# Ledger of designs, part 110: peptides against a protein of PDB entry 5B16

Target 1, 136 residues: chain A of PDB entry 5B16
Amino acid sequence: TPSRINHNERLEFLGDAVVEFLTSVHLYYLFPSLEEGGLATYRTAIVQNQHLAMLAKKLELDRFMLYAHGPDLCRESDLRHAMANCFEALIGAVYLEGSLEEAKQLFGRLLFNDPDLREVWLNYPLHPLQLQEPNT
Target 2, 136 residues: chain A of PDB entry 5B16 as posed
Amino acid sequence: TPSRINHNERLEFLGDAVVEFLTSVHLYYLFPSLEEGGLATYRTAIVQNQHLAMLAKKLELDRFMLYAHGPDLCRESDLRHAMANCFQALIGAVYLEGSLEEAKQLFGRLLFNDPDLREVWLNYPLHPLQLQEPNT

## One batch from the design tools (peptide; made by RFdiffusion4, then SolubleMPNN)

Design b2_p26_5_s1 (from b2_p26_5, 14 letters changed)
Fold by OpenDDE base, seed 5:
Structure b2_p26_5_s1 (fold): chain B 136 residues (1-136), chain A 26 residues (1-26)
Amino acid sequence: as target 1 above (136 residues)
Amino acid sequence: SEAEKRRQELLQKVKEYLDQLVEKAK
């Protein structure tokens, strides 16, 4: 229905911001000596359609997309774009109905299959200079 | 410390993953 479509688009809008924010925050803390350009490069890579679509595939959103929108998805690039948008809508929904923490945990679980790498991404010790930053 | 060394090794692997994503984005 038009109402559902509108709602999904709004969730996508919110999810886009959440994914961008979470990515930015974690990169900022993980790489305290990395310049802004490097941080932005990594962020762009993480939130690109191809990558988000890959994350979406882990949730089997590809099957959902093909089932619901198969006739409209004639190219792989179209599928990737649609999956990325759907993934953002999902993250938006998790944030909206749950919390930023829940969105963070879900995103982290999908980013890294390796639990050790996931732990580094999710739970990072603060760099001494980062600890001093608020006092400056 | 060994713990810090381990963390640095893991960070390196995270970085490698991100670098791969950057290359794919090109």
Scores: peptide ipSAE 0.631, ipTM 0.932, DockQ to the pose 0.885
Fold by OpenDDE base, seed 3:
Formats: sequence, C-alpha cells, structure tokens
Structure b2_p26_5_s1 (fold): chain B 136 residues (1-136), chain A 26 residues (1-26)
Amino acid sequence: as target 1 above (136 residues)
Amino acid sequence: SEAEKRRQELLQKVKEYLDQLVEKAK
C-alpha cells in the first residue's frame, strides 16, 4: 500500500499540470495581443509558490499544515512550499475525482474574490481571430 | 459600447492584479 506522502506527491504531480494548463488557456484568451514572453511572465507569477500558498490560505490549508506538520515547517519558505504543494494536490484530486471543469471553477473562484473579475477570467468571449485559428 | 467599456475596465483590474503578482515574484 502506497504511503499517504507518496499518494499526495502523485496528486501534486497531476495538479501541477492542471494548474499550469488552466492558467495557460485562460491567459491565452484573456490577452489575445500579449506576446509569448508576457504570457509566460503572468503564468509564472500565478503558479509561483507564494501565490498558490495565498490561494491555499483561503481554504485554511495553513491551519491544516501547522496542525499536521508544525514542527517540520519552522521556516516561512517551508510552509509556503508545503501549502503550494498541498494546493496542487487538491486541484489534482478535484480533477481526478471530478472533472477539468470542476478544477477550473474551483481555481477561478480562488483566484478572484470579486465575482466580476472572476467572471472575466472564467467566461471570456472568444476573440474573432481566436475563433478562426482552428481553421488555420 | 457600454458593455465593452465595462469589460475593458474589468480586464484592466485583472491585469493590475497580475502585475502585482509579477512584482511580488521578483
């Protein structure tokens, strides 16, 4: 039987890919005139440990981490890294047990507290040139 | 249109948030 740590690492692996993919897709549609370098810069900022840890805090994963692993997380950077990993594992689990759509909705809900900004992120209108890309 | 103006305002706010994240990443 695989350890819980091993299971979480596998979920983290999956979740990392899901977060990366969702972030990439939404940035691509939100900023149709932004060059690849700019898209990559925003993606890096969104998926960085500090930001993912901030999202994790909205789910009170900080309290969970301190309760379960407090003595092992004496440094702020260690806690942030652990929270980010746990967040990725959670997204991975939502995708695995649910769907990509559910993962997208959860991620978007956590990204923006403002419902109007959240809607812009989640429900972007397709740019006319983007609509034509499948045919090119 | 008014709807487009509203969308652009919201996009600007999204961009500002992302720009802040970029600065924090440095």
Scores: peptide ipSAE 0.637, ipTM 0.934, DockQ to the pose 0.853
Fold by OpenDDE base, seed 2:
Structure b2_p26_5_s1 (fold): chain B 136 residues (1-136), chain A 26 residues (1-26)
Amino acid sequence: as target 1 above (136 residues)
Amino acid sequence: SEAEKRRQELLQKVKEYLDQLVEKAK
């Protein structure tokens, strides 16, 4: 396997964790009364390939993927999966080369086009119960 | 407060978006 592919896979691995983590944290704080199952459901929906691919499209990763890997992405599902992976790799790279904060900001910006909704997602007041919980 | 009301409205919109994603995930 070429080193560049290996590197991308490693970044994807890292990015996947970062996306999962950021999503989890924000959901946890946004919905203090939501049960674990509900939180997990929202998280799954946010990080699903279809959604991440949509976010990736905002970065025009679709053009990149088709240019670089067009012959291998003849199916929509393949393209979607590849875009999601590429998105994760990008987030991983942002985290690696920058910071978690930068990854958070980028992810939030892509998640919500509406600045007001983005603000709610990114900046939330701590719930009284959350203040009483450990490791929050 | 008005600020809190606004936040709740925005939160509801966030929730609606997430709910839509959940439906799409099914």
Scores: peptide ipSAE 0.637, ipTM 0.934, DockQ to the pose 0.860
Fold by OpenDDE base, seed 4:
Parts: C-alpha cells; structure tokens; sequence
Structure b2_p26_5_s1 (fold): chain B 136 residues (1-136), chain A 26 residues (1-26)
C-alpha cells in the first residue's frame, strides 16, 4: 500500500542516518590518526549500496526481495539498490523500536563474521584524546 | 603488551577489510 511504502521510505531515511552515524563514530574511534579524507573514504565504502546489500544478504533479504519483486529486480544493480534500501529501513526500524545500541549490535554483527574483529569494532578502547570528546 | 599487540593485529585486519571495500567502491 502507498502508506506502507511511505513508511518504509521513512524508515530508510532514518536508517540511513543511523548507519551513517554508527559508521562515523566507530571509524573515528578506531582510527584516531586517520585524516578526515580517509575516514570519509572508509565510511563511503561501508555505506555503499554494494556493501549494504551484502550485509542484507546475510539476513536473507535477497530471498525476500526476489520473492516479492523478482521480475522488477532482474537487474543486479536494481536488486543491490533495493537490498541496500531495505537494509537501511531495517536498521531504522531497529533503532526506532529498540535502541541505538541494538542497531549498533546488529550492524556490528553483520559487518564482521569474525567475532574477534567484531569485538574490535564494537568495543574499542578510547584514545586519550577521544576520551575528551563530547558524547560520541 | 601482548594484549595490545593482539588488538593491533585485529585492527590491521579490520583495516584490510575496509581497504577491500574501498577498492570495490572504485
């Protein structure tokens, strides 16, 4: 329905911001010596459709999308874009109905299959200067 | 420390993953 579509687009909007924020924060803390350009480059790479689609695939959203919209998503780029949007909407929903922490945990789980890498991403020791940063 | 060394190794692997993503984004 149009209302559901609108709702999903709104969730996508929210999720986009959440993904962007979480990505930014974690990159900032993980790489205290990385210049802005490098941080931005990594962020762009993380939030690009291709990557988000890959994360979405881990949730089997591809099966859902193909089931629901198969003929309309016959092009790889279309499917990737739809998957990314769906992923954003999901993160948005998790944030909305749950919390930023829950969104963070979900995002982290999907980013890294390796639990050790995930731990580094999720639970990083703060650099002394970062400890002084206002609530990031 | 060994713990810090391990963390640095893991950070390097994280970086490598991100670098791969960057390359794919090109």
Amino acid sequence: as target 1 above (136 residues)
Amino acid sequence: SEAEKRRQELLQKVKEYLDQLVEKAK
Scores: peptide ipSAE 0.636, ipTM 0.934, DockQ to the pose 0.882

Design b2_p26_5_s2 (from b2_p26_5, 14 letters changed)
Fold by OpenDDE base, seed 4:
Structure b2_p26_5_s2 (fold): chain B 136 residues (1-136), chain A 26 residues (1-26)
Amino acid sequence: as target 1 above (136 residues)
Amino acid sequence: SEEEKRRQELLQKLLEYLDQLVKEAQ
């Protein structure tokens, strides 16, 4: 229904912001010597549809999408885009109904299969210079 | 410290992962 679509689009909107924010914050803190261009490049890579779709696949959203919209998602690019949007909506919902922390944990868990990298991503010590700035 | 060295190694590994994502985006 249009109302459901609108609701999902709103969640996607929120989720997009959350994903963008979390990505930005973590990159900022983890790499204090990385220039803005590098930060932006990595952020783009993390939040791009292709990557988010890969994360969505870990949640088996691909199975859901193909089940619900298989005929409409015959093109791989269409499926990726839809999965990415769905992933964003999910993150948005987690943030909305839960917290930023919960969204952070979910996102981080999906970002890295390597537990060590996951831990570094999620549990980073603040750089000395960053301690002088408001914490996020 | 060894702990800091470990962290730096992981950060480098993380960067390599991110670099790979960038390449895949292209």
Scores: peptide ipSAE 0.591, ipTM 0.922, DockQ to the pose 0.838
Fold by OpenDDE base, seed 1:
Structure b2_p26_5_s2 (fold): chain B 136 residues (1-136), chain A 26 residues (1-26)
Amino acid sequence: as target 1 above (136 residues)
Amino acid sequence: SEEEKRRQELLQKLLEYLDQLVKEAQ
């Protein structure tokens, strides 16, 4: 229904912002010496539809999308776009009904299969220089 | 320290992962 579509679009809007924010914050703290261009490049890579669709696949959203919208998603690009949007809506919903921390945890868990990288990402410990100047 | 060394190694590994994502995005 139009109402449900609107609801999902709103959640997508929120989720997009949450994903971008979380990504930005983590990159910023993890790589204090990385220039803005590098930060932006990595952020783009993380939040682009292709990557978010890959994360969505880990939640088997592809199976869900094909079940619910198969005829409308006959092209791979359409499926990726839809999956990315659905992923954003999911993150948005987690933030909305839960918290930013919960969204962070979910996003981090999906970002990395490597538990060591996941741990580094989720904790994003301050760089030693940042520890010396924690308010910077 | 060994802990800091480990952290730096993981950060480097993370960068390599991100570089791969960038490559896939292009």
Scores: peptide ipSAE 0.590, ipTM 0.921, DockQ to the pose 0.860
Fold by OpenDDE base, seed 2:
Structure b2_p26_5_s2 (fold): chain B 136 residues (1-136), chain A 26 residues (1-26)
Amino acid sequence: as target 1 above (136 residues)
Amino acid sequence: SEEEKRRQELLQKLLEYLDQLVKEAQ
């Protein structure tokens, strides 16, 4: 259905931004000594289709995609891309209908199976230099 | 402190995880 496709694409657009934003913020605060190039490299790695697809698999989106779009997902790369997009749409929907906090919590929960890493990702103290940085 | 030490250990573990993701991205 074209209308559903358009809605999903819009959610993907929003979700992409949310995922990028959350990733950026957490990396920024967690690694205050890391230069922009490093931050960007890690962000790219986190939000790449392959990684997001892995996160999507934790939500069993692969089964959903095969059910909904099986004939169109014959290639592994196509499935991966579709799963990543679906994941973005989901995050977008969570943000839209819920909050950024809810999106953050969901994203963090999926990023790490290790609860300790999850906690450090989600709950970071502000670095003294970060406290001194202008907010503008 | 022990708390800070633990945090640094976790951050290192996180970096290792991220480095692995970078390799997979290449």
Scores: peptide ipSAE 0.589, ipTM 0.922, DockQ to the pose 0.848
Fold by OpenDDE base, seed 5:
Structure b2_p26_5_s2 (fold): chain B 136 residues (1-136), chain A 26 residues (1-26)
Amino acid sequence: as target 1 above (136 residues)
Amino acid sequence: SEEEKRRQELLQKLLEYLDQLVKEAQ
């Protein structure tokens, strides 16, 4: 259905921005001494198709994609790209229908299986240098 | 503080995880 396709593409557009924004914000606060190049490198790694596809697999989007579009996704690279786009659309939908906080929580839960890393990612308390910055 | 030490340890683990993702992106 053309209408559903357009809707998914729009959600993907929104989700792409949300994923990049959330990633940027967390990296910025977590690593106050990391220069822009490092921040950008890590952001790229986090939002790359292969990684987003991995996150999508945790939501069983691979099963969904293979079930619904198997004949068109014979190559692994095609599946990864499709899963990444689908994941972005999902995040976009969560943001649209819910909130940025809900998108943040979902994204964070999927990023890390380690509960300690998840905790530091999601809560990211300000570094002492960041706390002192306004006073300088 | 012990809390700060723990945080730094976690941040280091996070960096290691991110470095792995960077390698996989190459």
Scores: peptide ipSAE 0.580, ipTM 0.919, DockQ to the pose 0.852

Design b2_p26_5_s3 (from b2_p26_5, 10 letters changed)
Fold by OpenDDE base, seed 1:
Structure b2_p26_5_s3 (fold): chain B 136 residues (1-136), chain A 26 residues (1-26)
Amino acid sequence: as target 1 above (136 residues)
Amino acid sequence: SEAEERRKELLERVRQRLDELVREAE
């Protein structure tokens, strides 16, 4: 259905922005001394289709894709792309119907399996220099 | 402090994971 496809694409559009924003913010605070190039490199790695597809797999979206779109996803690259898009749409929906915080929590939970690392990512403890400037 | 060292260790581990992602991307 064109309408449903359009809706998913819109959610994907929103989710893409949310994922990129969250990633950017967390990287920015976690690595206050990292230059822009390094931040961008990490961001790219986090939000690329291959990685988002991995996150999507944790939500078993691969099973969903095979069930719903199996014939159209014969190639792994196609599946990865579709899963990444679906993941973005999901994040977009979570943001839209919930909140940015909920999207943040979901994304963080998927990004790191290690609960200690997840906690650091989600709360990104301020660097001592940042603590001296709490309002910045 | 111990807390500061723990934080540093965790941050390094986060970075290590991110480095892995970068390697996978390249």
Scores: peptide ipSAE 0.643, ipTM 0.933, DockQ to the pose 0.894
Fold by OpenDDE base, seed 5:
Structure b2_p26_5_s3 (fold): chain B 136 residues (1-136), chain A 26 residues (1-26)
Amino acid sequence: as target 1 above (136 residues)
Amino acid sequence: SEAEERRKELLERVRQRLDELVREAE
């Protein structure tokens, strides 16, 4: 059996792809008139280590990391990087053990605290032009 | 319609939050 470390690294690999995919899909549908550069800018901001670490903090992964690895994570930047990786592993695990929908719901719940904004993000109602041109 | 206006307002607020994230990334 693979080591727990190896398993986490594999989950991070999967989770990174899932987070990027979900982010890309939601941005694509929410902003049908936004050019690729704008979409990429938002995606980068959403999936960057600093932001993922903030999402991880909502799940109290900071407490987990400090409890388990405090001496090795004395620098704030080190903690953020570790938390971001841990968050990716978590999303990867949710996708692996559950479904993409479950990963989507968890990610959306953490991304927006405001329930109205969360609902818009999760359901991303289609723009009239998208309804008229479903293949685009 | 009222529903369309609300959706538009919510989308703007979503974008505002994303803009904040972009600024924080800089």
Scores: peptide ipSAE 0.638, ipTM 0.931, DockQ to the pose 0.907
Fold by OpenDDE base, seed 3:
Structure b2_p26_5_s3 (fold): chain B 136 residues (1-136), chain A 26 residues (1-26)
Amino acid sequence: as target 1 above (136 residues)
Amino acid sequence: SEAEERRKELLERVRQRLDELVREAE
């Protein structure tokens, strides 16, 4: 008998993992010569609340949040945090009800406004050594 | 090849955008 809040928190938990995973995989393949520290730095920047809130704004989640929780989200930092959480819950729901591929496509479409960069992110070119190791 | 060079250029632009995100996170 979990509350609606608990359910959303569970979706957020799942979505957080999905966003983290997708980000990690794409960074790993895009930058085969980048050390772990650099990969982690980029991942942190991509999944931080400020950035996820920006992605959420592209989906007009800010309007939704203000409609549903306006009185509790008067501070910009509160709204940003809530939007990031809501975005993660959305990705979690897309994965749960759809597929990882659908989550990947949605996330990728939002990450880059430039369609050429988006295409590289979504359909990353494999490094020659990676081409020789198809199981990775 | 031309395609390889194009991909290299695009990857560099992706990295530049990521660098911007890193700076914004600080």
Scores: peptide ipSAE 0.642, ipTM 0.933, DockQ to the pose 0.907
Fold by OpenDDE base, seed 4:
Structure b2_p26_5_s3 (fold): chain B 136 residues (1-136), chain A 26 residues (1-26)
Amino acid sequence: as target 1 above (136 residues)
Amino acid sequence: SEAEERRKELLERVRQRLDELVREAE
């Protein structure tokens, strides 16, 4: 259904931005002494299809994708790409229908299995210099 | 403080995980 495909693509678009934003913000605050290049490197690693696909797998989206599109996703790269897109669409939907906070919580839960690390990621104390700066 | 040290440790571990992701991306 073209309309459904278009809808999913729109959600992916939104989700991509949300994931990018959340990642950027958290990296920025967590690592106040890290240069832009390092921040960008971490961001790229976090938001790349391979990683997002792994996050998607935690939600068992792989089972869904294989069930729905198995013959078309024989190559791992294809599956990974599709899973990443699906994950983005999901995040987009969570943001759209819920809130940025909900998207943040979901994303954080998936990013770190360790609850202590997760808490640091999600509930970071602001650096003194960051407190002095305007939002973001 | 101990709390500060704990946080520092956790931040380091977060960074380590991120470094792993970078390596996996390469």
Scores: peptide ipSAE 0.644, ipTM 0.933, DockQ to the pose 0.912

Design b2_p26_6_s1 (from b2_p26_6, 18 letters changed)
Fold by OpenDDE base, seed 5:
Structure b2_p26_6_s1 (fold): chain B 136 residues (1-136), chain A 26 residues (1-26)
Amino acid sequence: as target 1 above (136 residues)
Amino acid sequence: SARLEELRRKLEAYLRELVEELEAAA
């Protein structure tokens, strides 16, 4: 049986991909006229460790990390990195045990505190079959 | 729709701010 640490690292690996994918897809569809460079810039901002750590803080992962790994996290940068990794592992777990949709919902809800931003991010049609009332 | 475009603009504005904030903190 693989170690819990190994399992967490595997989840992080998966979560990293999920976060990257979801971010890419949503940006792609939400900004059809934005060039690749702009899309990449926004994606980088969303998925970089500092931002993911901010999202992790909303889940109080900072408190968890300090409790569980405080002695090993002497630098703020180390804490941010660890929080980001933990966040990715969480998203990976949600995807693995649940679905991509569930991962999307969780990620989207955490991304924005503004309800309008949540709405457009989560509810914008990402597939032609889901397209309804596009002019509303 | 006008609403969608408005939301897109709002989102982009937010993202631009996010980029700036993260760059400033880096």
Scores: peptide ipSAE 0.654, ipTM 0.941, DockQ to the pose 0.800
Fold by OpenDDE base, seed 4:
Structure b2_p26_6_s1 (fold): chain B 136 residues (1-136), chain A 26 residues (1-26)
Amino acid sequence: as target 1 above (136 residues)
Amino acid sequence: SARLEELRRKLEAYLRELVEELEAAA
C-alpha cells in the first residue's frame, strides 16, 4: 500500500504535467505570433515554483504548511518549494478526480485577479470545436 | 476582434511584468 507521501508525490507528478500542459496550450493559442523563446519564457514564469507558491498562497497553503511543517520550513525557499509541490498535487487531484476542464478553471481563477485577464485566459478558444467561447 | 486584441495586449503586459518580477526575485 502506497504511503500518503507517495500518493502526494504521484499527484504532484501529474499536476506538474497538467499545469505545464494547460499553460503551454493557452500561451500557444493566445499568442500566435510569439516565437518559441517568448512562449517558453512566459511558461517558465507561470509554472516555476516561485509563482506556483504565490498561487498557493491564495489558497492559504502557506498557513497550512507552516502549521503542519513549520519546523522543517524555516527557509523561505523550502516553504516556496513545498507550497509549489502542494499546489501541483492539488491540481493533479482536481484533474484526477474531476476533469481537465475543472483543473483549467481552477488554475485560471488563481492565475489572475483581474477579471479581464481571467476571461481571456479561460475563454479564448483552445480548440476549433469549442464554439461557446466568448472571446474570438 | 478588437476586444480580443485588447485583452491579448493586456495579458502580455501582465506576463511581461510577471517575468520581470520573478527574474528580479531570483
Scores: peptide ipSAE 0.656, ipTM 0.940, DockQ to the pose 0.812
Fold by OpenDDE base, seed 2:
Structure b2_p26_6_s1 (fold): chain B 136 residues (1-136), chain A 26 residues (1-26)
Amino acid sequence: as target 1 above (136 residues)
Amino acid sequence: SARLEELRRKLEAYLRELVEELEAAA
């Protein structure tokens, strides 16, 4: 329905920002000696559609997309883009209905299969965010 | 700590590989 599509697009918009923010913050603190260009390179790799689609596949969103919208996703690029968008919408929803912390945890768990990498990504000392999250 | 630095290096190595992988796929 148009209303659901609109809602998903809004969630995607929010999720895109959350993914970008979390990635930026963690990279910033984890690599204090890395110049902006290097940080940007890593961020781009993490948040681009190709990678987000890979993360989405871990949630079996590919199966969901093909099942629900197969006829509209004949090209690999279309499927990848849709998966990335859906992933962003999911993160947006988790943030919206849960918290930034929950979004952080989910995103971090999906980013890395290696437990050591998960540990350092999620548990590296970060300055607490003192900004109030919007109430929904 | 030594542990943290080790993990950071491991993470950076992973990210470098990710960059290369994604660039190759583009």
Scores: peptide ipSAE 0.657, ipTM 0.942, DockQ to the pose 0.808
Fold by OpenDDE base, seed 1:
Order: C-alpha cells, then structure tokens, then sequence
Structure b2_p26_6_s1 (fold): chain B 136 residues (1-136), chain A 26 residues (1-26)
C-alpha cells in the first residue's frame, strides 16, 4: 500500500542518516590522524549500497526480497539496491523503536565477522556526549 | 594502548581491502 511504502521510505531516510552518522563518528575517533579525504573514502566504502547489500545478505534479506518481490528484482543491481534500502530501513526501525546504542550494536556486529575488528569498532573511546542514548 | 593500536591497524587494513574490493566491483 502507498502508506506502507511511505513508511518504509521514511525509515530508509532515517536509517541512512543513522548509518552515516555512526560510521562518521567511529571513523573520526578511530583514525585521529586521517585526513578528511581518507575518512570520506572509508565512509563511502562502508555505507554505499554495494556494501550495505552485503551486510543485508547476512540477515538473509536477499532471500526475503526474492520471496516477496522476485519478479521485480530480476537484475542483481535492482536486488542490491532493494537490499540496501531494506537494510537502512531496518537500522532506522531499530533506532526508532529502540535506541542509537542498539542501532550501533547491530550495525557493528554486521560490519565485521572478525571479533577483534568488531571489538575495536564498538569499544573505541568516544566523546561522552556521543555515548548518550537518545530518548525514543 | 599497544593492543588498541594493533587493533586499529588491523581495522585500517581491513577497510583498505574493503575499499579495493568495492571499487573493483563498481
């Protein structure tokens, strides 16, 4: 329905911002000597549709999409785009219904299969105000 | 601190590889 589509698009909008924000903050603190261009390069790699689609596959969103929308997603590029959007909507929903901390934890867990990388990403010291969870 | 720096280096190496992989796929 149009209302459901609008809701999903709004969640995607929110999720996109959350993913971008979390990525930016973590990169900023983890790499204090890295110039803006380098930070932007890493951020782009992390948040671009291709990568988010890869993360979405870890949640088996590809199987869900093919089940629900298979005929409309014949092209891999269309599927990747849809998966990325769905992933953003999921993060947006987690933020909306839960907290920024929960979104951070979920995103971090999906970003890395390596526990060392996951640990440093999630546990690197951040500014105290950035650790505060918004009231949702 | 030494552990943190090691992990940071590991992370950066991973991210560099990710950049390369995604650029190749684009």
Amino acid sequence: as target 1 above (136 residues)
Amino acid sequence: SARLEELRRKLEAYLRELVEELEAAA
Scores: peptide ipSAE 0.657, ipTM 0.943, DockQ to the pose 0.828

Design b2_p26_6_s2 (from b2_p26_6, 15 letters changed)
Fold by OpenDDE base, seed 4:
Structure b2_p26_6_s2 (fold): chain B 136 residues (1-136), chain A 26 residues (1-26)
Amino acid sequence: as target 1 above (136 residues)
Amino acid sequence: EEERKKKLEELEKYLQELVEEAKAAA
C-alpha cells in the first residue's frame, strides 16, 4: 500500500492537471477574442501558488498546515507552497472520488466570493464559434 | 444580457488584478 505521503503527492499531481484544465477551459470560453498569451497569463495568475493558497485559506487549510507541519513552514512562501499543493491534492481527490463537475463546482465556488461572478465563471455562454468545441 | 456583460467585465477586471499581483510577487 502506498504511503499517505505518496498518495497525497499523486493526488496533487492529478489535481494540478484538473485545475489547469478547468482554468483553461473556462478562460477559453469566457474570452473568445483573447489571444493565447492573454489566456496563458490569466491561467498563470489563477493557478499560481499564492492564489491557490488564498483559495486554500478559504478552506482553513492554513490552520491545518500549521497544525500538522508548523516547524517546517516558518517561511510564508513555504506555507503558501504547501497550501497550494494541499489544495491541488484536494481537487485531485474530489475529481478522483467524485467527478470533474464536482471539482469544477468546488473550484468555482472558491474562485469567486461574488455569486454573480461565480455564475459567469461556471455558466459561461458559448460563443457562436465555440459551439463546435467540446462543452466542458 | 447587459448585466451579464457587465459581470464578465468585472470578472476580467478581477483576473487582471490577479495578474498584477502575480507580477508584484515575481
Scores: peptide ipSAE 0.582, ipTM 0.919, DockQ to the pose 0.887
Fold by OpenDDE base, seed 1:
Structure b2_p26_6_s2 (fold): chain B 136 residues (1-136), chain A 26 residues (1-26)
Amino acid sequence: as target 1 above (136 residues)
Amino acid sequence: EEERKKKLEELEKYLQELVEEAKAAA
């Protein structure tokens, strides 16, 4: 129904912002000496449709999309775009119904299959300069 | 701590790979 589609699009809108925000925050703290351009480059790579679609595959959203919308997703690029949007909607829903922390954990778990890299992402180390800052 | 530093370097390498993939997809 139009209402359901609208709701999904709204969730996608919210999820897009959440993904962008989480990515930005983690990159900011992980790379305290990286200039804005570098941060933006990494962020773009993380949140681009192709990458989000890869994350979506880990949730088997590709199978869902093909099951529900197969005839309309005959092109791989269309499928990737739809999967990315669906992934964003999912993150949006997790944030909306749960919390930012839950969205963070889910996103982090999907970003890295390597548990050590995941740990670094989710629990970023404090930079020496950050350690020297007063505890305010 | 040293181990975490190494993992951070690995993470950055991973991100750099994603950047290259992004460029290839563009």
Scores: peptide ipSAE 0.581, ipTM 0.919, DockQ to the pose 0.865
Fold by OpenDDE base, seed 3:
Structure b2_p26_6_s2 (fold): chain B 136 residues (1-136), chain A 26 residues (1-26)
Amino acid sequence: as target 1 above (136 residues)
Amino acid sequence: EEERKKKLEELEKYLQELVEEAKAAA
């Protein structure tokens, strides 16, 4: 229904911002000498539909999408785009119903299969607002 | 600290790979 679509689009909108923000903050602290162009390049690569779809596949969202929307996703590119959107909506929901910290942890776990890389990503200093998140 | 540096370099290498994949897909 249109109402459900609108709700999902709103969650996607929120999730897109959360993913963008988390990615930006971590890159900023990970690479203190990297110029804005380089930071933006890395961010684009991380948040692109192809990559987010890969992360979504780790959560078996591909099976969900094919089950629920198979006829509308006959093209691989359409499926990837839909999976990326669904992933954003999921992150948006985690932030909305949980916390930024929970969104950060989930995103970090999915970004890297290597536990050491994951730890490097997650344990860099974060923005003061993120550090104070438990108070909100 | 040295281990962290190595892992950061590995992480950056991974990001570079993602960048190249993005370029190839575009």
Scores: peptide ipSAE 0.583, ipTM 0.920, DockQ to the pose 0.830
Fold by OpenDDE base, seed 5:
Structure b2_p26_6_s2 (fold): chain B 136 residues (1-136), chain A 26 residues (1-26)
Amino acid sequence: as target 1 above (136 residues)
Amino acid sequence: EEERKKKLEELEKYLQELVEEAKAAA
């Protein structure tokens, strides 16, 4: 229904912000000596459509998209974009219905298949120069 | 701590790979 579609678009809007925020926060703490340009570069790489689409595949969103929107997704680029948007909507929903922590955990679990890398991502130490910064 | 440092380096390497993939897709 149109209302459901609009709701999904709203969730996508929210999820986009959540993904961007979480990515920014984690990068900020993980790389205390990295300049803004480097942080932004990493963030862009993480939140780019092709990467988010890859994460979406882990949730089998590709199958869902082809099932629900197959005729409209003939181009691979269109599919990636749609999957990325759907992924953002999902994260938005998790944040909305759950918490930022839950969104963080889900996102982190999907970002890294390697549990060691996941651990580093999720559990970053505070740099001495970051002690006065908000703990987010 | 040394192990964590190594893992962080590995994580950064992973991110660098993502950056390269982004460049290739551009």
Scores: peptide ipSAE 0.573, ipTM 0.917, DockQ to the pose 0.890

